# Peptides against a protein of PDB entry 3H8D: the designs that were tried, part 19

Target 1, 122 residues: chain A of PDB entry 3H8D
Amino acid sequence: DMKRQQRFFRIPFIRPADQYKDPQNKKKGWWYAHFDGPWIARQMELHPDKPPILLVAGKDDMEMCELNLEETGLTRKRGAEILPRQFEEIWERCGGIQYLQSAIESRQARPTYATAMLQNLL

## One batch from the design tools (peptide; made by RFdiffusion4, then SolubleMPNN)

Design b1_p9_8_s4 (from b1_p9_8, 5 letters changed)
Fold by OpenDDE base, seed 1:
Structure b1_p9_8_s4 (fold): chain B 122 residues (1-122), chain C 122 residues (1-122), chain A 9 residues (1-9)
Amino acid sequence: as target 1 above (122 residues)
Amino acid sequence: as target 1 above (122 residues)
Amino acid sequence: FDYHSLDPL
């Protein structure tokens, strides 16, 4: 829908297990989110020592950000907002196209901007 | 249309009159563009010594970038692409809402993502 | 998901 703004965000995170370690022992991950209007459509987590986590709305709701976009404060966090391509490039590298496609085919994915774009591509 | 990606770009420019001056005498302006899919929808020029120039598709076609997005090479120029808000913030400050609204009311504006969004706001 | 469980830098 033209009425919904697509916005993408990235923030670094420290793993819970590393939270109280010395700074040199805190391995950084990267948390990515795609918001289709106020609601999250895709989430991605890049970890320092395990495979990426890919999440899509409808299928993975329980594991994704439960806050709406305004509640997150991400729009107010300097440096958090990123370009669509900065998200998509990583998403593609992590196998996100196949992951989302499978979620659509299994009827687990909630319709979003992301599902619509994938359907246009295929 | 969901099928058209909204992309925004900014590049610095040197005025033609300053092109061959010493570096200290070259005043920088800023050129902004909003592309609705492959086609430019809005253009904005920030000059160092004159009022901003605002341009909208349909009304100002002859003064706007004549190249489609791919022809410009902007998508391949590092640092040129900007967030929607980085464009809109300047657009608003320069009176762009009123300018576009007037172009719509006079039936000079070509329908674009920008015209649709303005119509939703009012 | 607990958004507050993330420790943003």
Scores: peptide ipSAE 0.084, ipTM 0.548, DockQ to the pose 0.308
Fold by OpenDDE base, seed 2:
Structure b1_p9_8_s4 (fold): chain B 122 residues (1-122), chain C 122 residues (1-122), chain A 9 residues (1-9)
Amino acid sequence: as target 1 above (122 residues)
Amino acid sequence: as target 1 above (122 residues)
Amino acid sequence: FDYHSLDPL
């Protein structure tokens, strides 16, 4: 149901390869998530040295957060939650609309708030 | 439809009576709004020297913002938009749940995202 | 995906 709470989060991350390097050598990425109720609908990763990674529910489940929202602890992490537009602005810049559209057309995308909203725009 | 975008805003205000006073004598209030798509669903006013004002669509239309969201310019005002929980925290503290519930029971509340979510909780 | 493989700052 589209009555589910739509919540968006962003956290910085350090790549595994940089985990034990000096702070100045730890290149920062950004991990973004859209939760449609308890479950992730979209995920996005910004990297300092490679293309963004876009992920959508149904298509990319094996590469996405498998935890429900409560399990992530994101709701308890100060500064993690972001406004919808703060997610969408980056999603759009990264080609997220086209990515999700393609997943819908190929019947790989699980129905979510994100798929429904996109279909309303097209 | 519950697919409508739920957006929340907060702006400070100065009371009309204080408009022409010195800055130190201008008591600040806070104006809060919940927009269910283009139209306001809930409004709340925090005052420095009187009880909070709670307003809900259908019941209090004459006392609420009559502009659609785009007309308000709130989406273009930096720092005005807030997270849903930032609105709800204050709404709950002010007795907003009971206020909206009473409006629903008396058949005064217009159906909104707010009324639907409340009804899901009860 | 292992969510815990991320190293949040």
Scores: peptide ipSAE 0.095, ipTM 0.548, DockQ to the pose 0.297
Fold by OpenDDE base, seed 5:
Structure b1_p9_8_s4 (fold): chain B 122 residues (1-122), chain C 122 residues (1-122), chain A 9 residues (1-9)
Amino acid sequence: as target 1 above (122 residues)
Amino acid sequence: as target 1 above (122 residues)
Amino acid sequence: FDYHSLDPL
């Protein structure tokens, strides 16, 4: 049901290799999630020293958040929730439209709010 | 189409009567809007010295924002856009559920995302 | 990535 609430989140992460370094030597990444109702539809990771990672439901399920939204605690984490555009701007810059399009064309993407929006865009 | 993007905005306002007072004597109100795609679905006004104003599409069209979302410039105003919950929390506290419910029951409310969500709640 | 690390509780 496309009446599901679309919610977006962003949290910082430190790479395991930098966990015990001095603060100035810890390079921060950013983890982004789009939840279409209770389940993740898209995930994105910005890394300080490698290309962005883009993930879409259906294609990349094994690499994506396995928890439902409530299980993540993200809704209770101060400063984690972001606006749709704060996700989409980065998604677009990272080539997310083409990535999701290719997943649809290869019949790998599970139908989500994101796939429906892309159909309206193209 | 319920695939329309739901966007929420909040801006402060000063009452006309306080416009030329010293800053410490200007009581700030808050104007809230829920846009269901390009058109407003709900409006809410928090005032410093009177009850909240709640408005719903169909019933209160003459009292609500007449501009489409793009015409308002809200999407271009830094700090204006807010999360759905930042609107809904205040809406709920102000009795918005009952207000919208009554508008539906009296057949005054235009169908919107908000009316559809209320049907799922009750 | 351990997604349980996301839980603030």
Scores: peptide ipSAE 0.094, ipTM 0.558, DockQ to the pose 0.319
Fold by OpenDDE base, seed 3:
Structure b1_p9_8_s4 (fold): chain B 122 residues (1-122), chain C 122 residues (1-122), chain A 9 residues (1-9)
Amino acid sequence: as target 1 above (122 residues)
Amino acid sequence: as target 1 above (122 residues)
Amino acid sequence: FDYHSLDPL
């Protein structure tokens, strides 16, 4: 059902490669998630020194958050939840529309609110 | 289409009755709006000294914002947009579910995302 | 993906 609640989150992270470095050498990234009801629909990662990572449900499940929304604790993490546009603005800027479209065309995308919205757009 | 973007806003206001009083006598209220795409679906007003006002599309059109979302300038007003739950939490607390249900039952409610969600809930 | 591989700040 495309009437599930759409919720968006953003948290800073330290890259695994930097996790054990001195604090001065730990570069912050930004992790974004779109949950379509309990299930993740899109994920994206901003890095200070490499291209953004875009991930979509169905195609990138093994690279995406495996926890349902309740399991993540994101809804209880103060300041983690963001407005839809705060996600979409970055998603669009990173080429997310094209990325998701390609995943749909290749039949790799799982149906989500995001795929439905894109079908309305195209 | 129930795939329209749902957007929520909150702004403080001074009651018309207080508008011309001294600043010390101007009691702030809180105005809330739910827009289902360009059109308002729900409005609510919190007052410091009277019951909340609940308004739903179709029933209360004459008491609700007459401007479409773009015309309001709310999307351009810094800090006006709120998360869905920030609206819904107050809506629920104010008896909004029952209010909207009654409007549907009396055939006064215009179809909106809100009416569709309520039909899923009941 | 291991969710715990992220180190949220």
Scores: peptide ipSAE 0.085, ipTM 0.558, DockQ to the pose 0.306

## One batch from the design tools (peptide; made by RFdiffusion4, then SolubleMPNN)

Design b1_p10_1_s1 (from b1_p10_1, 7 letters changed)
Fold by OpenDDE base, seed 4:
Structure b1_p10_1_s1 (fold): chain B 122 residues (1-122), chain C 122 residues (1-122), chain A 10 residues (1-10)
Amino acid sequence: as target 1 above (122 residues)
Amino acid sequence: as target 1 above (122 residues)
Amino acid sequence: MPAWMAQLLS
């Protein structure tokens, strides 16, 4: 059902190694999520000192959020929710389109809003 | 500084493989955290189909929460906060005392409220 | 649970 609400979120994280350092020495990463209804469809991690991590449902389930949207509390986290474009812009820059396409082609991707939209694009 | 506020939290999670199954087929895990002031001291994961995971600061930083307490939003998550005993009971049952002791003895554990309390006990 | 799980809460 593509009528599901598409919601996007972004939260920062601090590398464990930087936790106890002064703020100036804490390199911040960013965690991004796309929820297709209650379930995550895509996840992305921006790191200060390594390549972005791209994750898609079906392929990368083990590394993705293991709560439904309501369980996460993301909807209640002030400043966490972002606009679709705020996610997609980064996703595209990080090669997300190709990553998801590859997952679809390899039959690893679970059908989601994201896979559907990609198929509309291509 | 052992005057830091000790706070404990527990939240459920659903295994990625169970996300899209019916509720009856979703085996719930439980994530536990002990924050010593702003920073996590201990973490614990109860899984429905594998042994508990025990984590202590200094030793297991890479696998533990990488946000300070305020950043997590745990303090604002309804029902997440638990009493110290609610954490410690499970911690003890899972062999947490021995685990932390081993981490101390191996000089892997970062000094925390938890390490201090253990040294009081032994 | 992933190390970042707590980061989802708010």
Scores: peptide ipSAE 0.191, ipTM 0.618, DockQ to the pose 0.327; fails the geometry check
Fold by OpenDDE base, seed 5:
Formats: C-alpha cells, sequence, structure tokens
Structure b1_p10_1_s1 (fold): chain B 122 residues (1-122), chain C 122 residues (1-122), chain A 10 residues (1-10)
C-alpha cells in the first residue's frame, strides 16, 4: 500500500565501552530507521570502528525495532526525524540496495514500501 | 557509589511475527531495565514463548541498552517507570541472582549498585 | 527485542 506515510529517523548511540569515557573519547554511532506507516521497514547502524549494519523487515526481524512508530516515541523526539534522502543516501552508500535486493530474491524480505520502490527501479 | 539514584523501567514489546495480527493474537513481551544513575546496570526481557533473557553490565554490554537514562526518554514515558521491587521480583524469578553472581565470580560483571547489593547479601 | 530499543523512547 503506497498510501502509507514514510518516515525516517536517526539517533546517536555511544558504544558501551565508551560510555564512561570523556566526551572527546566517545565515538558516536548512528542508528537509522525507516518506518512504512507504523511498522519498521529498514534499519541501519553506522559504527565508528566496524562495518555498517543493514537490516530489512522479514529477514532481520529479530534484530530490528519491534515497536510500532507510536510506541517508539521517535516522532516526539526533537531532532530525530530526518528527510527521506538523508536516510537513502546512507543506505545507498552502505550497499543497502544490494542487501534489500538479495533479500527479495531469496524471498526473505517482507513486502514494504522499500521493496516496492526497489522493484520499481530495477 | 551508593548515592546514585536507582531507577527501574518496563515497556512492552510485540514479537515481530505478531505485529500485523489482530490485537488478540499479539503476544506481548516485556522489556525491563535497571539504571544505576545514568547507566544501565541490568536488563531483562520476558517473552511469551521462550526463556527470559537476563543481561548484566560488563558481561552483556553488546546486548544491552547503550544510551544513558536521559537519552532513552524513559523518564518521560508515561507508565514506563516501575518500583524497585517490581523489577527485583521478576529478576529473582528468572534466576537473576545466580546469573549476576556468576558474572561477578567470573570477573565479567562491571561494578554497579546491583553487584554491590548482591555481594552485601551473600 | 534489540537492547537499543530503549533509545526510541526519548
Amino acid sequence: as target 1 above (122 residues)
Amino acid sequence: as target 1 above (122 residues)
Amino acid sequence: MPAWMAQLLS
């Protein structure tokens, strides 16, 4: 259903090992989420010292946010919401297109706005 | 430092597979957190269809909340905060005392209010 | 549930 609202969010995180360090020694990561209506469709995490993590609904459910959008409170967190392109740009750089495509081909991806858009482009 | 504020929280979650089911068919899990000051000390998850997950700081950092308390927004989420005993009762039922004790003995647990209290009792 | 879920509550 293409009528669902697509919303994107980003929040920082600090590695557990860095929590108690001085601010200058805390390497910040970034958590990203794409919500297709109330449900997450894609998630990714940027780390300062390891490869990015890419996750897609259906395939990676166990490792993805399991709350609906309203439950997260992200819509009420100042500065958390980002523009679609701000998500997509990072997604593309991290190989998200290939990742999602492979999940579709293997029949692991749940149909979402993201899968539909990708299939439209290819 | 025993002067830090101890705060406890609980929020529900829905299994990924149940997200799109009717409400009556959604089996709710519960996520629990103990914060020793700004930092998480213990975390646990109750699942409807698998064993509880117990996590302690130092040992299970990679699987625990990596935001400080203020960053979580839990203190601002209506109904999220719970009493100490509401956490401890579940923790005890799930074998948390043994779990934390083993982590202390193996030198995996980071010192927290929880480790201090446990060592006081034993 | 991933441990980071608490992040979403703010």
Scores: peptide ipSAE 0.189, ipTM 0.616, DockQ to the pose 0.314; fails the geometry check
Fold by OpenDDE base, seed 2:
Structure b1_p10_1_s1 (fold): chain B 122 residues (1-122), chain C 122 residues (1-122), chain A 10 residues (1-10)
Amino acid sequence: as target 1 above (122 residues)
Amino acid sequence: as target 1 above (122 residues)
Amino acid sequence: MPAWMAQLLS
């Protein structure tokens, strides 16, 4: 239901290829998540050396976080939680609206808060 | 080409949900990889509490290791490399032959040493 | 879940 709490998170990551490099050679990426209640609705990855990755529930489940929100520990990770707009701003810049819209039109998107909101905007 | 070196690896993993549990509550999974030269051809995941996951190049790229063999560091990880049969035995038990065959028939499999070998068996 | 993601969430 649309009464579910919408929560957003962001954490940095170092690419696996950089894990054992010197600090100066570890390029930071950023992982973003939107949780619609206990389950992820959208995921986004910002990379230092490749295009952003956008993922939406239903279409991209196998590439997305499989853990429920509590299992991730994100709610307990200091500095991880962000404001909705901190996610949406990046999402929009990366073409997320079009990506999600296409997923809806192709019947690949699972209904989420995100799909519902998009339907209200269009 | 079929002259590429075929190398196989296996490493244990702890499920993300178990990462911060007491040791007695960390169930081991097993990650398997077949590299056809520098790139992965097949991947397999054995889980303590769910069915095995089989992945083949071309079909399942987004779920598979994106790093080339050198980038993984697997060749330098003590005990990680296994014999071909140590992979194939598990692969076969998990229905890997049928999985790969179906991927070939559906034109989803990328040509690899594994696809070539299967074509010779059938 | 991709292996890298497991590292992210650990």
Scores: peptide ipSAE 0.153, ipTM 0.600, DockQ to the pose 0.153; fails the geometry check
Fold by OpenDDE base, seed 3:
Structure b1_p10_1_s1 (fold): chain B 122 residues (1-122), chain C 122 residues (1-122), chain A 10 residues (1-10)
Amino acid sequence: as target 1 above (122 residues)
Amino acid sequence: as target 1 above (122 residues)
Amino acid sequence: MPAWMAQLLS
């Protein structure tokens, strides 16, 4: 049901390669998540020195958050939740529309709010 | 109808007294708005050097934004919209619950989503 | 879940 609550989150991360470096050498990335109800629909990673990573439900499940929203604790993490547009703006700039569309066309995408919205758009 | 979309906004302002001072002397305040559908339900002003100002529909109409949401352009102003909790957290800390309750008790408050929620709470 | 992600979300 496309009546599920759509919620978006963003948190910084330090890439594994920098995890144990000096603070000055720990470049922050940004992790984004779109949850369609309890389950993740899209994930996105911004890195300081490599292309952004886009991930969609169905296609990239192995690389995505496997926890349901409640299990993540994101809803209780101060400052983690963001407005939809704060996610979508980055998603669009990173080529997310095309990425998701391709996943749909290849029949790799799992149905989500995101796939439904894209189908309305196209 | 309490089915109207609740939207929240925040923008900085420079107090009139500082408007024409040097940049170093222009202390920013923060203006907050809660729109219940097209119309404002609550308004809040944080000042750097005076108590916060709380305003509720019905009681403080003369001091509140008179434009409907569309007319404000807030929905089109980048960075203006905030999450509900970003408003409510400040509202609560400023004594907004008590302020609104008093407005209801005195029969000065206009019915809004905010008054309805408060009545559920109390 | 990747190990780094688990750490992030913990």
Scores: peptide ipSAE 0.108, ipTM 0.386, DockQ to the pose 0.339

Design b1_p10_1_s2 (from b1_p10_1, 9 letters changed)
Fold by OpenDDE base, seed 5:
Order: C-alpha cells, then structure tokens, then sequence
Structure b1_p10_1_s2 (fold): chain B 122 residues (1-122), chain C 122 residues (1-122), chain A 10 residues (1-10)
C-alpha cells in the first residue's frame, strides 16, 4: 500500500580504515535511507574514494537495514531526517533510476513506493 | 597497546528476509563483537541456516563495525555484554583460531589483543 | 552502515 509515509534519512560515517586516523584524515562517508512506511525501500552509501553503493529492497536485502524504522532510532536522531528531494537528487546523480529499473526488470525488486514512482516516471 | 580493556558483546538479530514474517517464522541470528579498547577486533555472526561469518580487524574492516565502542551504545544495552569465554567458546567452535591464524599469515590482520593472544597460543 | 549496525541505533 502506497499510502504509507515516505521518510528519508542521512547520517555520516567514518570508514573503518579511517577509524584510527587523526580527525583531519578521516574522510566522511554518507549513509542514506528511504523508508517506505516501516521498512527500508532504498539505501545509498557515498564514499570519498570509491563509487557509490546503491541498494534496493528485494534485491539487496542482505546489505540493507534489517530493522523497522522505529527500531532504528533515526526518527529521534537530530538532523538525520531529510527532505525527499535531498535523497532523490543524490539518488539520481548516482544512477539510481537505472539501478532500480534494472532490479525491476530482473524481477529482483520488491514492490515499494520507489518502484511505483519509477513505473509512473517511465 | 594491549593494556586496553577487552570487552565482548552479543546481540540477537532478525534476518532481513524474515522481517515481514510472523514472529514464529523469524529465525534468530546472533551478532558477536570483541572490542579491544575502543575499536572492534573480532566480529562473528551466527545464522540459523548458513555458516557462521567470522571477521577480523584489518582483513574484514569493510564488513565490521565502523563505530567506536562508545558510539555503538553496546555498553548501555542491557544484556549485551558477555564474558570473554562466552565469546571465545563460540569463536573456537566456528574455527576462529584458524581464521585469525590465516589472516596473520597473509599479513591481513591488524595487530590486536586477539592476534597477540594467538601468537602466545601457538 | 551495515544492516546489523542499525540495531545499535535504538
């Protein structure tokens, strides 16, 4: 049911390899999530020195958030929630449309708000 | 410096694939962590239907906890902390000694309390 | 963030 609330989040992270570096040498990564109601629909990880990671529900479940939204605490994390366009702009820039399209065509994508919107876009 | 405090934790998890199943059908997994001071040294994941996952710092950084101990909140999670032997027993049973040994020999392991102890064991 | 790490955020 696409009547679910769509919520988007972004949090920074430090790469494991940079854990022990001085703050000046810790390169910031970014973790993004789109929750379609209680469950994650899309995930995105931006890294300073490697290609972005795009993940979509159904195809990439093993690599995505396995908690429901409430369990994550993201809704209570100050500054974590972002506007839909703040997610979508990056998603598009990273080739997310094509990635999700391919997942749909290969029948790997779980139906979500994201898949529905893409169907209307194309 | 091996004067750091060694702390061990265990938490359950539900597999992403089981998120949408009824509680009765959600198979419990177990996540284990050994922190050597502020940073993770070893990680272990037990699954009901597949082999255990063993991870060691240096070799498997990309798959391991990227937060320091304090950031994880594990020290504040009731029931999460376990005794060293509660970790080691499972680690040994899962072939952790050989796994870490191989990581040392291949020069992939980061020096930790765990690598030091293994050096004394062999 | 790893899937299991999300559990640490609650």
Amino acid sequence: as target 1 above (122 residues)
Amino acid sequence: as target 1 above (122 residues)
Amino acid sequence: MKAWEAQLLR
Scores: peptide ipSAE 0.153, ipTM 0.597, DockQ to the pose 0.246
Fold by OpenDDE base, seed 1:
Structure b1_p10_1_s2 (fold): chain B 122 residues (1-122), chain C 122 residues (1-122), chain A 10 residues (1-10)
Amino acid sequence: as target 1 above (122 residues)
Amino acid sequence: as target 1 above (122 residues)
Amino acid sequence: MKAWEAQLLR
């Protein structure tokens, strides 16, 4: 169970509305993912013009990555994989601890490495 | 008017609730400020366990720094001053553009360098 | 005074 590899990724994204604009008008966002084994546990999006989006497995499945880790190709995308702390630092800043805590308390969160770690901290 | 110096600062803070706890239990937040001349134009707070807080002059005065720049001592605090981009990058990620835009549209924002710059971008 | 201001001035 907790023997699953915890892997973290970050990729830039251009909003669909900006996709066909001139480069100077393509505002960059950032997409973050935490995979607990093959399946996503947490997702996070930073946008240039709206609040960050936090998503946790079980609660937000419909808004999260629907691909397993292998299907994403992220493990093969140079520069996509990041250190755990590189994810957690942004997660913390965006209120991820509270968000996941609330999801656990409301019984909306699927048990993951993330939920287990949080239970050890609180 | 627009000749005022734009200066940016960042300092860590410990939440009042954690102030008297053991060091391992003092979770770090970050406080950001944009000063348009002597007075604050924007304030931003990153917390380890709740969403970021964005504040703009005119709208959020009661929640913002009440000291002028000189009174803060920030200009004399080594490492507190940051580059404009170091502020703006976080501001962007937290939805600051939309937040300030909404404050302008609702006539809640006090005119500052920040509001002027936004009007040139939109 | 804001809590963070108090910390800054200490």
Scores: peptide ipSAE 0.045, ipTM 0.335, DockQ to the pose 0.253
Fold by OpenDDE base, seed 4:
Structure b1_p10_1_s2 (fold): chain B 122 residues (1-122), chain C 122 residues (1-122), chain A 10 residues (1-10)
Amino acid sequence: as target 1 above (122 residues)
Amino acid sequence: as target 1 above (122 residues)
Amino acid sequence: MKAWEAQLLR
């Protein structure tokens, strides 16, 4: 049911190693999430000093947010919600299309709004 | 090389859902780690309202801490380091011996201090 | 998601 609301969120994180550093020395990572209705469809992590991590529902469930959207509190976190394109632009740049495509082809990806949109693209 | 230093750590975590609640309503989980030298050997998560999660190197690498000990900053976090028995007592209670044994038997566990000790036990 | 990571995401 692609009539589900698509919502996107981004929050920063500081690595444990940087927790005790001065603010100027705390390298921020970014955690991105795409929720297809109440459940996560895609997750992405930008790190300051390593490759991004891309995760898709079905394939990467163990590494992804296990909470439904309401449980995360993200909808109530000021400044957390982002525009779809703010997610997609980074997703695309990180090779998300290819990653998701591979997950679909390997029968690992759970059907989501993201998988459906990719099928429409290809 | 079992001459590597065995170090154990515990830190609390608050579930995302509880982040915006009053402190008294923030149910704390506990994250445990056993480092065999610089690298994690075992990880354990106690949750307030679900079964504990047990993780062992080799088998559960994707769900475990990916940082070496120095990168985590745990050694510099006051109160994070715990006694070996403080880890082992919980590990045993959660069925960690059986979990690790199963991982060894399935050829999933990477050899660590933990696997070696278990072999000595059995 | 790793528990310790969730803690950091604040």
Scores: peptide ipSAE 0.138, ipTM 0.585, DockQ to the pose 0.126
Fold by OpenDDE base, seed 2:
Structure b1_p10_1_s2 (fold): chain B 122 residues (1-122), chain C 122 residues (1-122), chain A 10 residues (1-10)
Amino acid sequence: as target 1 above (122 residues)
Amino acid sequence: as target 1 above (122 residues)
Amino acid sequence: MKAWEAQLLR
């Protein structure tokens, strides 16, 4: 149902390998999520020293957030929620359109708001 | 420092793909962790429908728990902590000895209590 | 966020 609310979030993370380092040596990554209603539709991770990771529901479920939106606490975390464009701009830059398209074509993507929007665009 | 406390934990998880399914259709996996002092040394994941995942510190940091032990809340979760043998029995069965040995030989493993014990054994 | 991580965050 495409009338579900689309919400986007971003939080920083420190690599596990840096957790025990001095603060000045902890490189920050960024975790992004698109929730289509209560469930995650897309996820991406920006890393300071490697290519971004793109993930889409259906294809990458084992690597993605397993919590529903309420369970994440993201809605209660100040500054976590971002504007749609703040997600999409990065998603596009990282090749997310092609990534999702490929997942659709391979029949790996679960239908979401994101898949619908892409299929409408193409 | 090998005089750090070795603690082991196990918690169930539901696959993200099953989160929205009826309870009878949610397959449980198991997440195991070995903490060497405050930091994770080994992690493994048992899945209902695929091979187990084995992870060792240094080699697999990006896939492993990034929280220190206190941050995980595992010490406060009833039934989460398990006996060393409850971890080791599964670790051994899943090929953990060879996995860790290979990580040591490839210079990918961070030295931990686990690496030291293995090197003492061999 | 990995499944195990999500579980820990609950």
Scores: peptide ipSAE 0.152, ipTM 0.632, DockQ to the pose 0.280

